# Peptides against a protein of PDB entry 4Z63, part 35

Target 1, 334 residues: chain A of PDB entry 4Z63
Amino acid sequence: LCLGMNDLTGNIPEDLFHLKRLNLLGIQENRLSGSLSREIRNLSSLVRLDVSWNLFSGEIPDVFDELPQLKFFLGQTNGFIGGIPKSLANSPSLNLLNLRNNSLSGRLMLNCTAMIALNSLDLGTNRFNGRLPENLPDCKRLKNVNLARNTFHGQVPESFKNFESLSYFSLSNSSLANISSALGILQHCKNLTTLVLTLNFHGEALPDDSSLHFEKLKVLVVANCRLTGSMPRWLSSSNELQLLDLSWNRLTGAIPSWIGDFKALFYLDLSNNSFTGEIPKSLTKLESLTSRNISVNEPSPDFPFFMKRNESARALQYNQIFGFPPTIELGHNN

## One batch from the design tools (peptide; aimed at target 1 G124 N224)

Design b2_p17_6 (made by RFdiffusion4)
Pose (drawn by RFdiffusion4):
Structure b2_p17_6 (pose): chain A 334 residues (1-334), chain P 17 residues (1-17)
Amino acid sequence: as target 1 above (334 residues)
Amino acid sequence: SSQWLFTELPPNHEPPS
């Protein structure tokens, strides 16, 4: 049953909850509102539930042990409150959970021993608080995590050294502390390709510690953190690097020669720092900016990227990394 | 000129028409 992208109003007729054979309900992008009824436990054949882009509110009903076939739950852009229900946090069948841009709050609690099929999680633009849940690496299939724009505090848990499935990790604007510990921990996640740390670690020093090694790293964004220190040389060992954004920090010193050595780099933003010295000549022999013989695969995280020109400008959206124009942005330095 | 990157916008609950 596909009703998506209409102008429907009111709540879900209770009539709909008699359909015990329905495996797909798309009601996304309407004006529907009210609470999402507890009677939804009666729809035991559901595989894909798309409730996104409506006006729903109230708690997400805790009925999800009644929906053992649920694989995709899409609730993004609604007014849902409370946390993740215990039954949803215990669902062994969920592949994907997208609750982004909701009014959700409290501690974030998932039973990752119980969630053996979870491979993608998007909780962005919510009010989840407390520490990042230490058990997240226990979701052995979780590849894609977007926790951006939340109300967490403290450090990245030590157990994140074991997050073997982690590929795309977006932590922007989440009030994270100790970028030194965050980078020392996260370097042990061998599948990490894209990492977004923008608007965290405010005023901290960027670790220069050169034992740090991110081998498969493709996209590194740590911006507007007002970080101090120099261009970190440990980054020169990430040969796959495609997009680097260190902008709007307090970084100083010269821009080193090895920045021109990234063969897949097509986008770099070092703007709005305290960089001095001349421009390194090696930026003229960047391979992805010269010839057509460098070829690589675009990273594929499940989340869009946003770009702001200044503090008050409306943002630009890029659903894919290769949507960024090939760019050298060195403005507002010394 | 200057710019910077991130992943999430501020809350907005209005659905598209």

Design b2_p17_6_s1 (made by RFdiffusion4, then SolubleMPNN; from b2_p17_6, 6 letters changed)
Fold by OpenDDE base, seed 1:
Structure b2_p17_6_s1 (fold): chain B 334 residues (1-334), chain A 17 residues (1-17)
Amino acid sequence: as target 1 above (334 residues)
Amino acid sequence: SSSWLTTELPPDFTPPA
């Protein structure tokens, strides 16, 4: 049943939950309100539940143990409160959980040893507090993780050095500390291609440790952290780099010539730093900016990017990395 | 540029048309 993208109001009729053979319920992008009914438990054949972009409130019902086929739960952009229900946090069938932009709170806890199928997790823009869950690497298929804009604190857990499944990771604006430890840990994530750390590590030094290596790093965003230091030498070994945003920091020194050696680099933002010297001539030779053949078919994160302006509440949304225009931004380095 | 990248939703986020 697909009723998305309408002007539906009120609550879900209880009789809808009598549809025991229903595999897909999509009621997204409406004005549905009230609590999400516990009677969802009656939809025992449900594979996909999309209630996103509504006015639902209250706690998410703890009925996911009665949904053994559920692979996709999309509840982003609602008014949900409380925690992740125990049955949801233990779901062996769930592949994707998206609860972005809710009012979920408390400690983030998932039983990753039970969640054997979880590959995508979006809990961005919630009210989770405490530390990052140390057991996330136990989610052996977890590839996409967005935890941006939560009230986390402390450091990236040491256990994340074993996060082999991790490919796309965002922790933007989550009050994290110790960038040196974070990078030292995350370099061990052999599949990590996208790392977004914007609005963390406020005023720390960006490490220039030649022992750091991110082999598969394609996207690095560490913007608006007030980071000190220089362009890090370890980044020069990330030969697959496509997008780099280090804007709105306090980085100093010269922009190194090796920045132009990245064959796939099509988006570079170093603006609003304190870089000095000349613009490297190698930037004028970036193959990705001269050749129109950007491979549009590369895997992207499940979470969108936002180009946020300091003075505007409005941001441009980019669902794909290749949706970014080819960009070199070096402005405001005074 | 006066912009920077994040995965944080803007306060006045509307779905893309």
Scores: peptide ipSAE 0.444, ipTM 0.848, DockQ to the pose 0.560
OpenDDE base, seeds 2, 3, 4, 5: peptide ipSAE 0.438, 0.426, 0.423, 0.399; ipTM 0.849, 0.842, 0.842, 0.836

Design b2_p17_6_s2 (made by RFdiffusion4, then SolubleMPNN; from b2_p17_6, 7 letters changed)
Fold by OpenDDE base, seed 1:
Structure b2_p17_6_s2 (fold): chain B 334 residues (1-334), chain A 17 residues (1-17)
Amino acid sequence: as target 1 above (334 residues)
Amino acid sequence: SSSWLTTEEEPNFTPPA
């Protein structure tokens, strides 16, 4: 049953939960309000539940033990409060959990040893606090992780050295500290292609450790951290780099010539730093900017990017990395 | 540019009055 993209109001009729053979319930993009009914438990054949973009409130019901076929739970952009219910945090069937842009709170706890199918987790823009869960690497299929805009005090856990499944990771604006430790840990994530760390590590030094290596890194965003230092030499070994944003830092020195050696680099923002010297001539030879064929078919993060401006204007949303126009921004380096 | 990239969305939920 798909009733999405309407102007439906009120609560879900209880009689809807008598549909025991229902595999898909989509009621997204409505004005449905109230609590999400516990009677969802009666939908024992449910594979996909989409309640996103509504006015739901209260706690998410702890009924996911009665939903053994549930693979997709989409609840983004609601008013949910409380934590992740225990049955959801232990779901062996769940592939994707999207609860971004809610009011969920407390410590983030997932039983990753039970969540054997979890491949995408979006909990961005919530009120989670405490430390990053050390056991996230135990979610052996977890590829996409957005934890942006929560309050995860401290450092990236050492256990994330073993996060082999991790491909797309965002921790933007999560009150993280120690960028040197974070990068030193995350370099061991052999499948990591996208790393977003914007609005963390406030005023720290960007490490220039030649021992750091991110083999498969395509997207690196470490903007608005007030980072000191220079363009990191270790980044020159990330030959697949497509997007680099180091804007709104306090980086100094020259922009190195190797920045133009990235054959796939189509988006570069180094603006609002303190770089000096000449613009590398190699930037004028970037193949990705001269060739029209950017491969639109590459895997992207499940989480969107936002181009945030200092002005009160709404951030521009980009659902795909290749949705960004080819860009070189070097402005405001005085 | 006066912009930077992030994955934090602006909260757009208005609680029911």
Scores: peptide ipSAE 0.459, ipTM 0.830, DockQ to the pose 0.564
OpenDDE base, seeds 2, 3, 4, 5: peptide ipSAE 0.458, 0.456, 0.454, 0.435; ipTM 0.826, 0.826, 0.835, 0.811; seeds 4, 5 fail the geometry check

Design b2_p17_6_s3 (made by RFdiffusion4, then SolubleMPNN; from b2_p17_6, 6 letters changed)
Fold by OpenDDE base, seed 2:
Structure b2_p17_6_s3 (fold): chain B 334 residues (1-334), chain A 17 residues (1-17)
Amino acid sequence: as target 1 above (334 residues)
Amino acid sequence: SSSWLTTEEEPNFEPPA
């Protein structure tokens, strides 16, 4: 049953929960309000539940043990409060959980040993507090993780050295400290292609340790951290780099010539730093800026990117990395 | 550019009055 993208108001009719053969319930992008009914438990054949972009409030009901076929739960952009219910945090069927832009709170706890099918987790823009869950690497299929805009004080856990499934990771604006430790840990994530660390590590030094290596890194965003130091030499070994944003830092020295050796680099933002010297002539040889053939078919993160302007109230949303125009931003350097 | 990239969404949920 697909009722998304309407102006439906009020609660879900109770009779809807009598549909025991229902595989898909999509009621997204409406004005549905109140609590999400516990009677969802009666939808025992449910594979996909989409209640996103509504006015739902209260706690998410602890009924997911009665939904053995549920693979997709989309509840982003609601007013949900409380924690992740125990049955949801233990779901063996769940592939995708999207609860971004809610008011969920407390410590983030998932039973990753039970969540054997979890591939995508989006909990960005909530009120989770405490530390990053050390057991996330036990989610053996977890590829996409957005935990942006939560209050995860401290460092990246040492256990993340074993996060082999991790491909797309965002921790933007999560009160993280110790960038040297974070990069030293995350370099062991052999499948990591996208790393977003914007608005963390305030005033720290960007490490220039030649022992750091990110083999499969395509997207690195570490903007607005007030980082000191220079362009890191270790980044020159990330030959697949497509997007680099180090804008709004306090980086100094010259822009190195090796920045033009990245054959796939189509988006470069080094603006609002303290770089000096000449613009490398190698930047004029970037093949990706001259060829229209950006491979549109590459896997992307399940979470959107936002281009935030300091002076503008609304960020531009980009659902695909390839939605960014070919860009070289070197402005506002001294 | 006066912009930077992030994945943080600005909260846009207005609780019903």
Scores: peptide ipSAE 0.468, ipTM 0.828, DockQ to the pose 0.549
OpenDDE base, seeds 1, 3, 4, 5: peptide ipSAE 0.466, 0.461, 0.458, 0.440; ipTM 0.836, 0.830, 0.835, 0.825; seeds 1, 3, 5 fail the geometry check

Design b2_p17_6_s4 (made by RFdiffusion4, then SolubleMPNN; from b2_p17_6, 7 letters changed)
Fold by OpenDDE base, seed 1:
Structure b2_p17_6_s4 (fold): chain B 334 residues (1-334), chain A 17 residues (1-17)
Amino acid sequence: as target 1 above (334 residues)
Amino acid sequence: SSSWVTTELPPDFTPPK
């Protein structure tokens, strides 16, 4: 049953939960309000639940043990409060959990040893606090992780050295500290292609450790951290780099010539730093900017990107990395 | 540029139609 993209109001009729053979319930993009009924438990055949973009409130019901076929739970952009219910945090069937843009709170806890199918987790823009869960690497299929805009005080856990499944990771604006430790840990994530760390590490030094290596890194975003230091030499070994945003930092020194050696680099923002010297002539030879054939068919994160303006609450949304316009931004380096 | 990339939803975020 798909009733999405309407102006439906009120609560879900209880009689809807008598549909025991229902595999898909989509009621997204409505004005549905009140609590999400516990009677969802009666939908024992449910594979996909989409309640996103509504006015739901209260706690998410602890009924996911009665939903053994549930693979997709989409609840983004609601008013949900409390934590992740225990049955959801232990779901062996769940592939994707999206609860972005809610009011969920407390310590983030998932039973990753039970969540054997979890491949995508979006909990961005919530009120989670405490530390990052050290056991996230035990979610052996977890590839997409958005934890942006939470309050995860402290450092990236050392256990994330073992996060082999991790491909797309965002921690933007999560009050993280120790960028040197974070990069030193995350370099061990051999499948990591996208790393977004914007609005963390406030005023720290960007490490220039030549021992750091990110083999498969395509997207690195570490904007608006007030980072000190220079362009990191270790980044020159990330030959697959497509997007680099280091804007709104306090980086100094010259822009190195190797920045133009990235064959796939189509988006570069180094603006609002303190770089000096000449613009590298190698930037005028970026193959990705001279050739029209950017491969649009590459895997992208499940979470969208946003180009946030400093003076505006408005941001441009980009659902795919290749949605970004080819850009070289070097402005405001005075 | 007066912008930066993030995955943070803007406060006035409306779904793309």
Scores: peptide ipSAE 0.429, ipTM 0.856, DockQ to the pose 0.557
OpenDDE base, seeds 2, 3, 4, 5: peptide ipSAE 0.426, 0.401, 0.404, 0.402; ipTM 0.856, 0.844, 0.849, 0.848

Design b2_p17_7 (made by RFdiffusion4)
Pose (drawn by RFdiffusion4):
Structure b2_p17_7 (pose): chain A 334 residues (1-334), chain P 17 residues (1-17)
Amino acid sequence: as target 1 above (334 residues)
Amino acid sequence: SWIYTDDERTWEELLAE
């Protein structure tokens, strides 16, 4: 049953909850509102539930043990409150959970021993607080994590050294502390390809510690953190690097020669720092910016990127990394 | 300029458009 992208109003007729054989309900992108009824436990054949882009509010009903076939739950851009219900946090069948841009709050609690099929999680633009849940690496299939724009505090848990499935990790604007510990931990996640740390670690020093090694790293964005220190040389060992954004920090010193050694780098933003010295000549022999014989695969995280010119400009949206124009941005330095 | 993730607009602002 596909009703998506219309102008429908009111709540879901209770009539709909008699459909015990329905495996797909798309009501997304309408004007629907009210609470999402607890009677939804009666729809035991559901596989994909798309409630996104409506006006729903109230708690997400805690009925999800009654929906053992649920694989995709899409609730993004609604007014849902409370946390993740215990039944949803215990669902062994969920592949994907998208609750982004909701009014959700409290501690974020998932039973990752129970969620054996979870491979993608998007909780962005919410009010989840407390520490990042230490048990997240226990979701052995979780590849894509977007926790951006939340109200967490403290450090990245030590157990994140074991997050073997982690590929795309977006932590922007989440009030994270100790970038030194965050980078030392996260370097042990061998599948990490894209990492977004923008608007965290405010005023901290960028670790220069050269034992740090991110081998498969493709996209590194740590911006507007007002970080101090120099261009970290440990980054030169990430040969796959495609997009690097260190902008809006307090970084100083010269821009080193090895920045021109990234063969897949097509986008770099070092703007709005305290960089001095001349421009390194090696930026003229960047391979992805010269010839057409460098070829690589674009990273594929499940979340869009946003780009802001200044503090008051409306943002630009890029659904894919290769949507970024090939760019050298060195402005507002010394 | 700088890059981040997730739209800064709330769900009320988005749905008001």

Design b2_p17_7_s1 (made by RFdiffusion4, then SolubleMPNN; from b2_p17_7, 7 letters changed)
Fold by OpenDDE base, seed 3:
Structure b2_p17_7_s1 (fold): chain B 334 residues (1-334), chain A 17 residues (1-17)
Amino acid sequence: as target 1 above (334 residues)
Amino acid sequence: SYITTEDDRSAEEILAE
């Protein structure tokens, strides 16, 4: 049953929960309000539940042990409060959990040993607090993780050295500290292609440790951190780099010539830093900007990107990396 | 401008647009 993108209001009719054979329920993009009924437990055949973009409130019901076929739960952009229900945090069937842009709070806890099918997790823009869950690497299929804009604190856990499944990771604006440790740990994630760390590590030095190596890194965003230092030499070894945003930092020195050696680099933002010297001539030779735009269908993060002009402005949403226009931004430097 | 993964709008604000 698909009733998304309407102007539906009020509660879900009770009789809807009698549909025992229902595999897909989509009621997204409405004005449905109140609590999400615990009677969803009666929909024992559900594979996909989409209640996103509504006005739901209250706690998410703890009934997911009665939904053994549920693979997709989308509840982003609601008013849900409380934590992740225990049955949801232990779901062996769940592939994708999206609860972005809610008011969920408390310590983030997932039983990754039980969540054997979880491959995508979006909990961005919530009110989770405490430390990052050390056991996330135990989610052996977890590829996509957005934990941005939560009240996490401290450092990236050492256990993330073993996060082999991790490909797309965002921790933007999560009060993280110690960028040197974070990068030192995350370099061990051999499948990591996208890393977003915007609005963390405030005033720290961007490490220039030549021992750091991100072999498969395609997207690196570390914007608006007030980072000091220079363009990191270790980044030159990330030959697959497609997008680099280091804007709104305090980076100094020259823009190195090796930045033009990235064959796939189509988006570069180094604006609002303190770079000096000449613009490298090698930037004029970027193959991605000189060759015919072949739209390559590549895997992308499940979480959206937002381009923000300032902290108060409406952000432009981009659902795919290749949605960004080819860009070289070097403005507002010394 | 800078790139992030944050949505600053509430559900009410988004649905009002």
Scores: peptide ipSAE 0.586, ipTM 0.917, DockQ to the pose 0.819
OpenDDE base, seeds 1, 2, 4, 5: peptide ipSAE 0.589, 0.576, 0.576, 0.575; ipTM 0.909, 0.902, 0.898, 0.913; seeds 1, 2 fail the geometry check

Design b2_p17_7_s2 (made by RFdiffusion4, then SolubleMPNN; from b2_p17_7, 10 letters changed)
Fold by OpenDDE base, seed 1:
Structure b2_p17_7_s2 (fold): chain B 334 residues (1-334), chain A 17 residues (1-17)
Amino acid sequence: as target 1 above (334 residues)
Amino acid sequence: SYITTENDLSAAELLAL
């Protein structure tokens, strides 16, 4: 049943929950309000539940043990409160959980040993607090993780050295500390292609440790951290780099010539730093900007990117990395 | 400008969709 993108109001009719053979319920992008009924438990054949972009409130019902076939739960952009229900946090069938932009709170806890099918997790823009869950690497299929805009104080867990499934990771604006430790840990994530760390590590030094290596890194965003230091030499070994945003930091020194050696680099933002010297001539020879053949069909994160101009401006949404225009931004340096 | 993965939508913004 697909009723998305309408002007439906009120609550879900109770009789809808008698549809025991229903595999897909999509009621996204409406004006549905009230609590999400516990009677969803009666939809025992449900594979996909999309209630996103509504006015739902209250706690998410703890009925997911009665939904053994549920693979996709999309509840982003609602008013849900409380925690992740125990049955949801233990779901062996769930592939994708998207609860971004809600009011969920408490300590983030997932039983990753039970969540054997989980490959995508978006809990960005919630009210989770405490530390990052150390057991996330136990979610052996977890590839996409957005935990942005939560209050995960402290450091990236040491256990994330073993996060082999991790490909796309955002921790933007999550009150993280110790960028040196974070990068030192995350370099062990051999499949990591996208790393977003914007609005963390406030005032720390960007490590220039030649021992750091991110082999498959395509997208690095560490913007608006007030980071000190220079362009990190270790980044020069990330030969697949496509997008780099280090804007709104306090980085100094010269822009190194190796920045133009990235064959796939099509988006570079080093603006609003304290870089000095000349613009490297190698930037004028970036193959990605001289040849029109951008491979538009590469895998992207499940979570969208947002370009923010300021805190009050509506951000531009980019659903794909290649949605960003080819850019070299070096403005507002010394 | 800078890139992030956070963008909040208010209830008012939802109703304007």
Scores: peptide ipSAE 0.559, ipTM 0.880, DockQ to the pose 0.737
OpenDDE base, seeds 2, 3, 4, 5: peptide ipSAE 0.552, 0.536, 0.547, 0.521; ipTM 0.868, 0.859, 0.871, 0.851

Design b2_p17_7_s3 (made by RFdiffusion4, then SolubleMPNN; from b2_p17_7, 8 letters changed)
Fold by OpenDDE base, seed 1:
Structure b2_p17_7_s3 (fold): chain B 334 residues (1-334), chain A 17 residues (1-17)
Amino acid sequence: as target 1 above (334 residues)
Amino acid sequence: SYITTENELSAEELLAL
């Protein structure tokens, strides 16, 4: 049943939960309000539940043990409160959980040993607090992780050295500390292609450790951290780099010539830093900017990107990396 | 400008547009 993208209001009719053979319920992008009914438990054949972009409130019902076929739960952009229900945090069937842009709170806990199918987790823009879950690497299929805009005080867990499934990771604006430790850990994530760390590590030094290596890194965003230091030499070994945003930091020194050696680099923002010297001539030879054929068919993170101009400005949403226009921004380095 | 992943509108904000 697909009723998305309408102007439906009120609660879900209780009789809808009598549809025991229903595999897909999509009621997204409406004005549905109230609590999400516990009677969802009656939808025992449910594979996909999309309640996103509504006015739902209250706690998410703890009924996911009665939904053994549920693979996709989309509840982003609602007013849900409380924690992740125990049955949801232990779901062996769940592939994708998207609860971004809610009011979920407490300590984030997932039973990753039970969540054997989880490949995408979006909990961005919630009210989770405490530390990052050390057991996230035990989610052996977990590829996409957005935990942005939560209050995860402290450091990236050492256990994330073993996060082999991790490909797309965002922790933007999550009150993280110790960028040196974070990068030192995350370099061991052999499948990591996208790393977003914007609005963390406030005033720390960006490490220039030649021992750091991100083999498959395509997207690095570490903007608005007030980071000190220079362009990190270790980044020059990330030959697949497509997008780099280090804007709104306090980086100094010259822009190195190796920045133009990235064959796939189509988006570079180094603006609002303290870089000095000349613009490298190698930037004028970036193959990605001279050739029109950017491969649009590359895998992208499940989480959206936002280009934010000012704190008060509406951000432009980009659902794909290649949605960004080819850009070289070096402004405001004086 | 800078890139982030956290600047989403609430449902209420979207409905007010």
Scores: peptide ipSAE 0.569, ipTM 0.884, DockQ to the pose 0.787
OpenDDE base, seeds 2, 3, 4, 5: peptide ipSAE 0.562, 0.551, 0.561, 0.537; ipTM 0.878, 0.871, 0.876, 0.861

Design b2_p17_7_s4 (made by RFdiffusion4, then SolubleMPNN; from b2_p17_7, 10 letters changed)
Fold by OpenDDE base, seed 1:
Formats: C-alpha cells, sequence, structure tokens
Structure b2_p17_7_s4 (fold): chain B 334 residues (1-334), chain A 17 residues (1-17)
C-alpha cells in the first residue's frame, strides 16, 4: 500500500492494521499525526514500513518482535520521542533503520549481535546523548552510519578499529573530542570511503602523523572545527580522494602541490583558513575538472549532505556526493 | 561554505514549508 506524497491528515485508520498480508506500507510525505499505533504489530508480513515525513509523535511502539520480516523502517522527519524500542534494537531482520530528524533521546543502544542484517543506520539529528556505542562494530553488515547532530561526548571508541563493514560514517556536530584518536582509530576501517566529522574537535590540532593512512578514502569532510595545524601529509596517500572539505578551520602553511595529484578530486574546499603561499599549479591539472567525460556512478552514502554558508544560513541539501558542483574554493585565506 | 551531514532544520520546520 503506497499512499505517500499526498496531503493525508489525521492518524492511520485502525482497520489498516488488519492487512496481515501487507508487505509494504508507504505513507510517507503526508500530514499524518498522533502516535504510531501499536497495532502495526498485526502487519506480520510487513517488509517495508515508510512513515517518514509526517507529523507522528510519541514513542515508537515496541512491537518489532512481531514483525519478523521487516527489513526497512523509515521514520525520518517526524516527532518521535523516547528511545529505540527494545524489539527494534534487537531486530534480526532489519536491514535499514532511518529515524533521522526526530526527537529520540537517551543513550543509543543497539544489540548488534542480534541485528545481523543491519547495513544502514541513520539516527542523525536526534537528541541522543552519552557516548558512541562501543558495540557498533558487532553489527557485522553495518556499512552506512549517520549519527550526526547528537550529543555523543568523548572519543571515538577503540572498538571501531574493528569496524570492517563501515564504509560511510557521519558524525557531524556530535560533540566529539580528540581528533588524533579518532583518525588513529578510523584508519583501521578498511572499507571506509566517506568520513564526515564537521563541527567536532573544536580548537584541536589536526594531526600530521605520517603513520596515518586511509587507503579507500573518497570523501573527507572535517569542516568548521577550528582546527590548527597544516595540510596533513598523511592525506596525500588517499589516492581515491574525490571530495575534501577542510574549510572554516585555522589551518596554516602552504597548500601542498600533492593536492593536485588526486585524479578523482572534483570538490575541494579549503576556504576560511589561514593558508599562505601560492596556489599550487597542480590544481590546474586536476583530471576530474579537465575531462568532461568522467561519469561517476559509484555507491554513495544513504544520508544527505548539506552545504552551509555559515551557521545562520539555510543549508543546501545534496542527496549524493556527485550532486556537488565541481569546486575549488580557496577563498578567505591569508 | 562548508559541508555537513547535520540537519539545519527540524522536522517541524521542514514540514512547515
Amino acid sequence: as target 1 above (334 residues)
Amino acid sequence: MYVTTADDLSAEELLAK
């Protein structure tokens, strides 16, 4: 049943929950309000539930143990409160959980040993607090993780050295500390291609440790952290780099010539730093910007990106990395 | 400009548009 993208109001009719053979319920992008009914438990054949972009409120019902076939739960952009219900946090069938942009709170806890199928987790823009769950690497298929705009105090857990499934990781504006530790840990994530750490590590030094290596890194965003230091030498070994944003920091020194050696680099923002010297001539030879025939059809993160001019400005949303215009931004440096 | 993955608008604000 697909009723998305309408102007439906009120709550879900109770009789809808009698549809025991229903595999897909999509009621996204409406004006549905009230609590999400516990009676969704009656939809025992449900594979996909999309209630996103509505006015739902209250706690998410703890009925997911009665939904053994549920693979996709999309509830982003609602007013849900409370925590992730226990049955959802233990779902062995769930592949994708998207509860981005809600009002969920408390400590984030998932039983990753039970969540054997979870590959995408989007809990960005909620009210979770405490520390990052140390057991996330136990979600052995977890590839896409967005935890941006929560309040995860402290450091990236040491256990994330073992996060082999992790490919896309977003932690923007999550009150993280110790960038040196974070990068030192995350470099062990062999499949990590996208790392977004904007608005963390406030005032820390960007490590220039030559022992750091991110082999598969395509997207690195560490903007608006007030980071000190220089362009990190370790980044020069990330030969697959496509997007680099280190803007709105306090980075100094020269922009190194190796920045133009990234064959796939199509988006570079080093603006609003304290870089000095000349613009590297190598930037004029970036293959991705000189060749019109480069089609990029690669897997991307499931979470959206936002481009902001400043803290008060409205963001431009990009649903894919390759939606970004080819950019070299070096403005507002010394 | 800078890139982030943090939403700048709440659900309520988004739905009000």
Scores: peptide ipSAE 0.531, ipTM 0.926, DockQ to the pose 0.873
OpenDDE base, seeds 2, 3, 4, 5: peptide ipSAE 0.333, 0.335, 0.331, 0.317; ipTM 0.813, 0.816, 0.810, 0.810; seeds 2, 4, 5 fail the geometry check

